# Peptides against a protein of PDB entry 6A30, part 131

Target 1, 150 residues: chain A of PDB entry 6A30
Amino acid sequence: AQDADNVLQPIMDLLDSNLTLFAKICEKTVLKRVLKELWKLVMNTMERTIVLPPLTDQTMIGTLLRKHGKGLEKGRVKLPSHSDGTQMIFNAAKELGQLSKLKDHMVREEAKSLTPKQCAVVELALDTIKQYFHAGGVGLKKTFLEKSPD

## One batch from the design tools (peptide; made by RFdiffusion4, then SolubleMPNN)

Design b2_p28_3_s2 (from b2_p28_3, 16 letters changed)
Fold by OpenDDE base, seed 2:
Structure b2_p28_3_s2 (fold): chain B 150 residues (1-150), chain A 28 residues (1-28)
Amino acid sequence: as target 1 above (150 residues)
Amino acid sequence: TPKTQARIEKIKKEILEARKKKEELEKL
């Protein structure tokens, strides 16, 4: 349980902040695209966090996720005017584009066979994140989440 | 729009439920 929390908590905190923002500013089609890219990022981050030795401190996940999130801590969520919403979507798309490039630069370390403990942590984490991204049917389709390479 | 607001509230609710489920799993 606690090992799953160490992986899930930083991811969920980031997703909560970002999805709350994106849900406010994005149209349905844009939001679905954002959710798909975030899903891919989360899956890759989880895989690496669990497969790589614990030297990737909560600071590295938090820093990888915060280095891309640091564009958004300017304090006042004014309801973006139509122009500000477009700029936020553009910034979010730019951040997602950088995260996609990070995915490509994230060396596919050969799939080290997960230990049974790591597998159990991954399964628990995946179920929680699948539910989160599905968001009671407003998020991603179950079929998309299930067909994503784990 | 009212439709957008309803989606936001639904996502927030699901996030909260996902967190609660996590907390329940932490207690096991």
Scores: peptide ipSAE 0.143, ipTM 0.689, DockQ to the pose 0.037
Fold by OpenDDE base, seed 5:
Parts: sequence; C-alpha cells; structure tokens
Structure b2_p28_3_s2 (fold): chain B 150 residues (1-150), chain A 28 residues (1-28)
Amino acid sequence: as target 1 above (150 residues)
Amino acid sequence: TPKTQARIEKIKKEILEARKKKEELEKL
C-alpha cells in the first residue's frame, strides 16, 4: 500500500494539473482523446519506472513528469476566445506528441521479471489509475481501460 | 486511500463542471 502510494502521488499530481487544464479547454471528444494519450503515457512511464529504478526512486517519475509539466503551469489561464482554445488544444496535442517521443529515448533495458511484491504494487497502482481515468464515468470507458495493454 | 478517493471525486467534479459551463456558453 505505502509503496503504491509513493509511486502514484507524483503521477496523480501531474495528472490533476494537466486534466484540470484540459477539462477547461477541450470539448468532450477532444478531452477523451487527450485522456487516452495521457493514459498511454502514464502506463509507459510506470512500466519504465518500476522495471529500471528501485520503487523508492520517486525522483525519476517526478523528474520525467515535471520536466513536461513545467510547460503548462506558466499559462495564466485566461479563458481564451474560441480561436485561443484551438491553439491551446494544438499546443497540448504537440506537448503530448513530445511526451510520446520520450518512449524512443529511454533505453528499454531487458524486461526484468518483477518480484511478487513489485507485481502487487503495480496491480494496486493500475487499479487506482484506472479509477482515476474513469472518473466515475465522465472520463474513459472501463472497457478501454481494461483492454489497454497493461 | 481516502486521499486518492477525494482526488478521483475532485477530477470527476471538475470535468462535469467544465462540460456544463461550455454547454451553457454554446446556448447563448
């Protein structure tokens, strides 16, 4: 439980900030697409963080996620006109595209088999993140979250 | 955890409120 919380907190802090912004600027279908890309990013980041550093290295998840989150915090969210909303969606999509490229720069070290303890932490973390992205039915569909490669 | 559940409920509320506000603005 505590180890799962230690992994989840930095991820959730980033997600809270980004999803709050995207909820404000995106229409329903665009927001759903953004949520799907964030889900993929989170899954890929978790996989790498659990396989490469010991679960105690909160600094790597936080640094990877913060390096990308720092671009969004400086936007004083004036509720922009419809034209500015489109530009913000484009910028958000561009940032998500840059985050997906982080996949290519992180050396996939050989998939070390997770210990039973690490597996239990991953499962608990995944269930919590699935609930977060589902957001009581207003986020992603359960069927999408369950069919996503874990 | 209670903290995690509170974060889930918060993001749910924020998404719903943001949608409601947009739908209201599109009707004007």
Scores: peptide ipSAE 0.186, ipTM 0.700, DockQ to the pose 0.431
Fold by OpenDDE base, seed 1:
Structure b2_p28_3_s2 (fold): chain B 150 residues (1-150), chain A 28 residues (1-28)
Amino acid sequence: as target 1 above (150 residues)
Amino acid sequence: TPKTQARIEKIKKEILEARKKKEELEKL
C-alpha cells in the first residue's frame, strides 16, 4: 500500500492539475482523447519507475512534474474566453508533447523481471489509476482501461 | 487509501461541473 502510494502521488499530482484544466476547456470528445493519451503516458511512466531503480526515476519524474505544476496556481480562474481556452489547450498540449518526447529519449532499459513484491505493488497501483481514469464513469470506459497494454 | 479516493472523487466532480457549465453555455 505505502509503496504504491509513493509511486502514485507524484503522477496523480501532475494529472490533477492538467486534468482540471482540460476538463474546463475541452469538449467531451477532446477530453476523452486527452485522457487516452495521458493513460498511455502514465502506464509507460509506471513501467519505467518500477522496473528501473525506483529512487532515481521518482526524483526525476517528481522534479520534472514540479516544474510544470507551479505555472497554474496564481491565476484566479476567470472563465477563459474561447481564445484564451484555445491558447491554454495549445500550451498544455505542448507540455504533454514535451513529456512524450522525454519518453522517446529515455532509453528503454531491458524490462528486468519484476520481483513478486514489485508485481503486487504494480497491480495495486494499476487498479488505483484505472479507478482514477474511470472517474466514476465520467472518464474512460472500463473496457478500454482493461484492454490497454499494462 | 482515503486520500487517493478523495482525489478520484475530486476529479469526478470537476469533470461533471465542467460539463454542466458547457451545456449551460451551449443553451445561450
Scores: peptide ipSAE 0.189, ipTM 0.701, DockQ to the pose 0.468
Fold by OpenDDE base, seed 3:
Structure b2_p28_3_s2 (fold): chain B 150 residues (1-150), chain A 28 residues (1-28)
Amino acid sequence: as target 1 above (150 residues)
Amino acid sequence: TPKTQARIEKIKKEILEARKKKEELEKL
């Protein structure tokens, strides 16, 4: 339980800030697409964080997530003109795209089998994040979360 | 945990409020 919370808290802190912002700026259809990309990113980050030996530094999840989050803080909340919202989505998509390239460089380490303890932590973390992204039906559909490559 | 459940309810509320606020802004 405590180990799952330690993995979940940094992810949820990032998600709370970003989803609150995207909920404010994005149309329902765009928000759904952003949520899908964030879901893929979170799943990939969790897979790497748990499959990589616990780099015990809360700093690495926090730094991967914080290096991407530091680009967003500079904007005084002016009502985004249609152009500003599009640029914010483009920047977020560009940041997500850079994370996909990081996939190709990190795939080269041998898939160490997760210990039974790590598997139980992953399962609990996945269920919690699925509930978070579903958000009582206002987020992603359960069928999408279940069919995503877990 | 009760804390994680509270965060799920919070984000649900924030998404719903943000949608309502946009629908109100689109009607103006």
Scores: peptide ipSAE 0.187, ipTM 0.706, DockQ to the pose 0.456

Design b2_p28_3_s3 (from b2_p28_3, 13 letters changed)
Fold by OpenDDE base, seed 2:
Structure b2_p28_3_s3 (fold): chain B 150 residues (1-150), chain A 28 residues (1-28)
Amino acid sequence: as target 1 above (150 residues)
Amino acid sequence: TKKTQERIEKLTKEIKEARELKKLLEEL
C-alpha cells in the first residue's frame, strides 16, 4: 500500500493538474484521445518505475513532471479563447511527445520478473489508476482500460 | 488510500462540472 502510494503520488499530481485543465479546454473527443495517450504514458512510466531502481527514476520523473507543471502560473485561468486552448493542446501534445521520447531513451533493461512485492504494488497501482482514468464514468471506458495492452 | 479516493472524487466532480459548463456555453 505505502509503496504504491509513493509511486502514484507524483503521477496523480501531474494528472490532477493536467486533467482539470484538459477537461475545461478540450472537446469530448479530443479529451478522450488525450486521456488514452496519458493512460499509455502512465502505464509505461509505472512499469519502469517499479522495475528500475527507485532513486534515479523518482527524481527524473518528478523533475520531468515538475518541469512540465511549472509553466502553469496561478494566472486567472480565463476561459482560454480558441487560440489559447489550441496552444494548450499543442503544449500538451509536445509534453506527451517528449514523454514518448523518454520512453524510447529509457533503456529496456531486460524485463526481470517482478518480485511478488513488485507485482502486488503494480496490481494496486493499476486498480487505482483504472479508477482514476474511469473518473466515475466521465473518463475512459472500463472495457478499454481492462483490454489495454499496456 | 482515503486521500487517493478523495482526489479521484474531486477530479470526477471537476470534470463533470467542466463538461456541464461547456455544454451550457455551447447552447448560448
Scores: peptide ipSAE 0.117, ipTM 0.665, DockQ to the pose 0.505
Fold by OpenDDE base, seed 3:
Structure b2_p28_3_s3 (fold): chain B 150 residues (1-150), chain A 28 residues (1-28)
Amino acid sequence: as target 1 above (150 residues)
Amino acid sequence: TKKTQERIEKLTKEIKEARELKKLLEEL
């Protein structure tokens, strides 16, 4: 339980900041698409964090997430024009794309079977993130989260 | 955990409030 919370806290802190912003600026359909891409990103990041040897310190995800979070603070509250919202989505998509390239560099370590403890942490973390992305019915549909191949 | 549930509830509330505010602003 505590280990799962420690893995989830940095992810939740990033999601809290970004989802609140996207909820304000995006239309319902656009927000749903952004949430789907964030879901894929979070799933892929968790899979790597748990499958990768403990030598990749909590600091690397925290630093990746923190390095991306600091870029957003300097935006003065101008109502994002339709162009600024598109550019923020494009920047978010570009950052997502860089995380996908991190996929290709990490492919080479043999799929070490997760220990039963690691599996239990993954399952608990997945259930928590599914609840988070469902957001009491205002987020993603349960059927999408359950059938996601990510 | 209790803290995680409180965060989910807070975000759910903030998303609903942001949508209602946006709808109100679009109707003005």
Scores: peptide ipSAE 0.116, ipTM 0.663, DockQ to the pose 0.524
Fold by OpenDDE base, seed 5:
Structure b2_p28_3_s3 (fold): chain B 150 residues (1-150), chain A 28 residues (1-28)
Amino acid sequence: as target 1 above (150 residues)
Amino acid sequence: TKKTQERIEKLTKEIKEARELKKLLEEL
């Protein structure tokens, strides 16, 4: 339980800030697309965080996630005109694209079999993240979260 | 955990509020 929370907190801190902004800027269809890409990113990031030694990964993930979260806070003050909203969506999509490229660089570490303890942490973390991305029905559909590669 | 549940509830609220605000702005 505590180990799962420690892995999840940095991810949730990023997601809270970004999803709140995307919810303000994006139309429902665009937001759903962004949430799907974030879900994939989070799932891939978690897989690596649990397979790699815990000390290096929290710092890398936290740093990567914090760098993207800080870039987004500067936009908080003005209600975007329709043009500004489009530019913010483009910037958000660009940031997501950069995170996806980071995926391709990190995939090269061999899929080590998780220990039973790591499996239990993953399962608990996955359930929590599924609930988070479902967001009481305003986020992703349960059927999408359940059919995504766990 | 309780803290995680509270964060999910907060995020859910913020997303709903943001959507309602957006609708209001689109109607003006």
Scores: peptide ipSAE 0.118, ipTM 0.666, DockQ to the pose 0.456
Fold by OpenDDE base, seed 1:
Structure b2_p28_3_s3 (fold): chain B 150 residues (1-150), chain A 28 residues (1-28)
Amino acid sequence: as target 1 above (150 residues)
Amino acid sequence: TKKTQERIEKLTKEIKEARELKKLLEEL
């Protein structure tokens, strides 16, 4: 329980802050693209938090996510049109999607095999986040969430 | 638009449901 909460809390705080904004500004196709980029970022964040448990990395990643989420909100205030707003959110989502590539630039610590406990935490966290990203059918398709590489 | 508002309301509902699911997971 507590380990899953520790993984989810920084991610949920970011998502709660931004998804309503994205729903207001983004066209359906753009929103799906934004959600796909966020999904990649979330999966990589979960992987790092669970596989690389030194407490320092979790706090750093959570802080990074919040910093980028605040950047999206700053974009909202300057939106002169729906089109410009959509483009700004798309660009910001693309930038967030590039944070998934930080995996390649961070020292590739040896991919430790997950312990049985870590596997259980991943399973619980993954189910919760899939439900969140599905968002009652307004978000990502279940088939995409199930087939996405974790 | 009406359609956009419906989507926002739906997302807001799902966010709440996801938060409740999180609380249930915290209790396990």
Scores: peptide ipSAE 0.069, ipTM 0.574, DockQ to the pose 0.037; fails the geometry check

Design b2_p28_3_s4 (from b2_p28_3, 13 letters changed)
Fold by OpenDDE base, seed 3:
Structure b2_p28_3_s4 (fold): chain B 150 residues (1-150), chain A 28 residues (1-28)
Amino acid sequence: as target 1 above (150 residues)
Amino acid sequence: TPKTQARIEKLTKEILEALEEKKKKEEE
């Protein structure tokens, strides 16, 4: 339980900071697409955080998430004009793309089989994230979250 | 955990309120 909370906390902090903003600025169809991409990102990030040694990755994810979170605080939230909303989505997509490049650098370590403890932590974390992205029915459909290949 | 559940409920509420506010502004 505590290990799952330690893995989830940085992810939830990122989601807390961004999803409320996306809900305000995005049309419903765009928001659903953003949520799907965030879901893929979260799944990929969790897979790495659990497969890779805990100490280096928690600091790296925390540092990556914290470096990106600090950029959002100083901007006087002028309601972004439609152009600024597109740029924010583009910046978010670019940040997501950088996390994807981090994928290619980490693929080089041998796929060590997860220990039973790590598997249990992953399973608990996945259920929590599915519940989060479902958001009481206003988020992603349960069927999509369950059938995701990620 | 209870803390995680409370955060999910808070976020769900905030997202729902933001969507309702947006819908209201689109109807005005």
Scores: peptide ipSAE 0.055, ipTM 0.571, DockQ to the pose 0.503
Fold by OpenDDE base, seed 1:
Structure b2_p28_3_s4 (fold): chain B 150 residues (1-150), chain A 28 residues (1-28)
Amino acid sequence: as target 1 above (150 residues)
Amino acid sequence: TPKTQARIEKLTKEILEALEEKKKKEEE
């Protein structure tokens, strides 16, 4: 349980910071696409964080997240005009694109077999993430989350 | 954990509120 929380916490912090914004600025169809890409990213990040030594990856993820999180604090929540929403989507898409490129660079590491303990942590983490992405029925469909190849 | 569950519930609420506000604006 605690190990799963340690893996999930950086991911949840990223998602907390971005999903509320995306929900406000994106149409329903665009939001679903963003959620699907975030799901893939989260699955990949979780796999790496559990398979790779936890300390180095948490620091890298935390450092990447900390650099991006500081930019959002200063703006008084004026409802972004349609133009501001488009720019925010563009910035978010650029950030997601950078994370996707990071994925392509790291796929080259040998898929180490998970230990039974790591498997149990992954299963618990997966259940929590599925609940998060389902978001009480407003997010991704359960059938999609269960059939995801990631 | 209970803390993680509470965060999920909070995020779910925020997403739902944002979707309801959009639906209202599209109907006006």
Scores: peptide ipSAE 0.062, ipTM 0.568, DockQ to the pose 0.490
Fold by OpenDDE base, seed 2:
Structure b2_p28_3_s4 (fold): chain B 150 residues (1-150), chain A 28 residues (1-28)
Amino acid sequence: as target 1 above (150 residues)
Amino acid sequence: TPKTQARIEKLTKEILEALEEKKKKEEE
C-alpha cells in the first residue's frame, strides 16, 4: 500500500493542479481530449516509476512539476483571454508531445517481468487512477480506461 | 465554463476523500 501511495501521490498532485488549471481554460471537448492524453501520460509514468529505479522518475515528475509550476508563480491570474487560454493549451499540448517523445526516447527496457510486488503495486495504482479518471461517471468512460494498453 | 469547474472541484473533492480514506485505512 505505502509503495503505491509513494508512486501515486506525486502523480495525483500533478493531476489535481493541472486539472484545476485546465478546467478554467479549456472547453469541454478540449478538456476531454486533454484528460485522455493525461491518462496515457500517467499510465506511462506509473509504468516507468514501478519498472525503473525511483530516482530517475522523481526527477522526471519533479521536472514535469517544475515545468508546469513555473507558469503558476505570476500571481495575477488574468483570466487569459480566449487567445491566452489557447496558448496555454498549446503549451500544455506541446509539453504532452514532448512527454510522448520522451516515451519514444525512454528505451523500451525489455519488459522485465514485473516482480509480484511490482505487479501488485501496478494493479492497485491502476485501480486508483481508473477511479480518479472515471470520477463517478463524470470523467472518462470506463470502457476507455479498460481498453487503455496496460 | 462554470460547469466544467464544478466537475473538476467535484473530482478533486472525491480524490481528497479517497486519499483520506486510504490514509485512515493505513493508520488502522
Scores: peptide ipSAE 0.044, ipTM 0.510, DockQ to the pose 0.037
Fold by OpenDDE base, seed 5:
Structure b2_p28_3_s4 (fold): chain B 150 residues (1-150), chain A 28 residues (1-28)
Amino acid sequence: as target 1 above (150 residues)
Amino acid sequence: TPKTQARIEKLTKEILEALEEKKKKEEE
């Protein structure tokens, strides 16, 4: 439980900082796409954190995730006029593009078999993240989350 | 954990409220 919380806290902090803003600025279809990309990022980040704990200090995950979050805070959320909404979507799409590039820069470490303890932490973390991304039915469909490569 | 669950519930509520507000603005 505590180990799962340690993995989840940086992820939850990222999600807390971004999802509320994305929900406000994105059309429903765009928001779903954003959630899918965030899901992929979260899964990749979590995998790295659990497989190589010594290299992925909470600080490094927090720094990787925070570099993307800080770009978003400087936008004083002026209620977008109709013209500003398109620019905000473009900015959100640009930020998502940066998140995708982060995935590419994240060297796919060889899939080492997780220890039973690491597996238990991953399972607990995955269940929590699935609940978060489902968001009571307003987020991603459960069927998508279950079929997503972990 | 209870703390994580409370955060999820809070975020779910905030997302839902934001979506409802958008829907209302699109109907006006």
Scores: peptide ipSAE 0.057, ipTM 0.561, DockQ to the pose 0.475

Design b2_p28_4_s1 (from b2_p28_4, 11 letters changed)
Fold by OpenDDE base, seed 5:
Structure b2_p28_4_s1 (fold): chain B 150 residues (1-150), chain A 28 residues (1-28)
Amino acid sequence: as target 1 above (150 residues)
Amino acid sequence: SAMEEELKKHQKQVGEELKKKIEEAKKE
């Protein structure tokens, strides 16, 4: 439980900061794309955090996430006029571009065999994250989450 | 756990915001 909490905390901080924001600013189609990219990011991050010694990855993840969070604060969400919808899409596309860059910086570490303890933590974390991204049926489809490469 | 309760709370919040956004997109 404690080890799972340690892995989940950085992920939850990421999700809370980004999903809420994207839910507000993105159109439905863009939001779905953002959620898919965030899912990939979370999966890659979790893989690294569990396979690598915990200390270096939390700082890197935190730094990457903090850099993305600061860029979004300056967007005064003005009430969407028709012109604002296009701007929101542009902003969402910009954020997607940043997430894609983050993915590229997430060098796929070689799939190391996880210990039984690490496997249990991963399974618990994955179930929790899947539930979060599913968001009671309004987020990503369960079928998409299950087919995502763990 | 405290983390599970926090997760549940945040999941609910995100879910409601996502739901709101989906419903807004249907009106448009």
Scores: peptide ipSAE 0.029, ipTM 0.524, DockQ to the pose 0.137
Fold by OpenDDE base, seed 3:
Structure b2_p28_4_s1 (fold): chain B 150 residues (1-150), chain A 28 residues (1-28)
Amino acid sequence: as target 1 above (150 residues)
Amino acid sequence: SAMEEELKKHQKQVGEELKKKIEEAKKE
């Protein structure tokens, strides 16, 4: 339970900061695309958090996610004008891109095989996240979530 | 776990927001 919570907390913080906002500001087709990119990011983040030593990565992921979350607190969410919404999506995409680049730098360490305990935590976390992204049938399709590379 | 339940709560909130967005799109 504690290990699952440690993996889920950064993911939940990411999802809370981004998905609710994107659901409000994006058109349906754009929202689906954003959800797909967030799904990829979450999967990549989980892979790193589990493959890389937990202590340094939690602080780094938490710091990366927290630095970006602080910018959202001050703004009275005036429905951003179309220009503001585009800029927010651009900023979010830029942040996602930076996280992806961070992956490429971290993957250089030898992929240690996951322990059975780590595998169980990953499986539980994946099921929970799949349910979250499916959002009761209004989010991503189950077929897309199941075909995502593990 | 407490985190799983919280995540499910957030999932429901996002789902409701998505439903609202879909209904708005049907009115246009």
Scores: peptide ipSAE 0.030, ipTM 0.523, DockQ to the pose 0.146
Fold by OpenDDE base, seed 2:
Structure b2_p28_4_s1 (fold): chain B 150 residues (1-150), chain A 28 residues (1-28)
Amino acid sequence: as target 1 above (150 residues)
Amino acid sequence: SAMEEELKKHQKQVGEELKKKIEEAKKE
């Protein structure tokens, strides 16, 4: 249970923080593109976190996510000017790029088989994340989400 | 704006459900 939380909580924090922001600042077509990239990132992160020992990933993902989360102090969310939105997208893309690079540095240790309980939690989490990205039909297409390699 | 609001609403709902499920899994 604690291991599943350790895997899922960083992903949830990433999704909660970034998707809310992107939904506010992105035009619909850009938002869809961002959602697709985030989906790929989440799937890749989950795959690796399932295959890799959870301890090193939590610190790295948590550190990467915390470094960017500090900037959202309670300041009056001025609707970022068009320039600010572009910069935020650029920063988000940079973060995604860093996570992709982190992916390359994560040594494929031998896939420790998840316990049946961990598998069930991951499956439930995956379904919830699919629903999150589908967003009642306004987000990513269900067909796109189902074609992701499990 | 309507799509954005719906996405945010769904995000919050799904996030809370996921948190609840994680907490339930911890108790087990």
Scores: peptide ipSAE 0.023, ipTM 0.507, DockQ to the pose 0.079
Fold by OpenDDE base, seed 1:
Structure b2_p28_4_s1 (fold): chain B 150 residues (1-150), chain A 28 residues (1-28)
Amino acid sequence: as target 1 above (150 residues)
Amino acid sequence: SAMEEELKKHQKQVGEELKKKIEEAKKE
């Protein structure tokens, strides 16, 4: 339970900070694309956090999420002109791309098998995140969330 | 926008449900 909270809280903080901004500045189609990329990032982050040893993971995810959250927070104060919003999306996409590259550096650790308890925590976390990204039907489609390799 | 308000409402609801589920999972 504490491990699930430790994994989910940084992710939720990132999502709360960034999705509010993106919902304001993005057109609906762009927002859906951003949500899809964030979904992939969250899934990849969870997969690593759960598969990698707990001790290094929380600090690394927290640092990654905090670094990305701070980059977007500076953009929140300016009324996004369409140009500023586009640049923010581009910067966010670039940062997401950098996180994907960091994946290749972290995957060098042996995939540990999850205990049944860890699997139950992951399933609960995934269901919650799926509900979050679905956002009562305004976010990502359930079919997309269900087809994503868990 | 209506979408922003709905997203924000859902974020709050999901956040509360998440906290509840985490608290329930801590009791197990």
Scores: peptide ipSAE 0.022, ipTM 0.494, DockQ to the pose 0.040

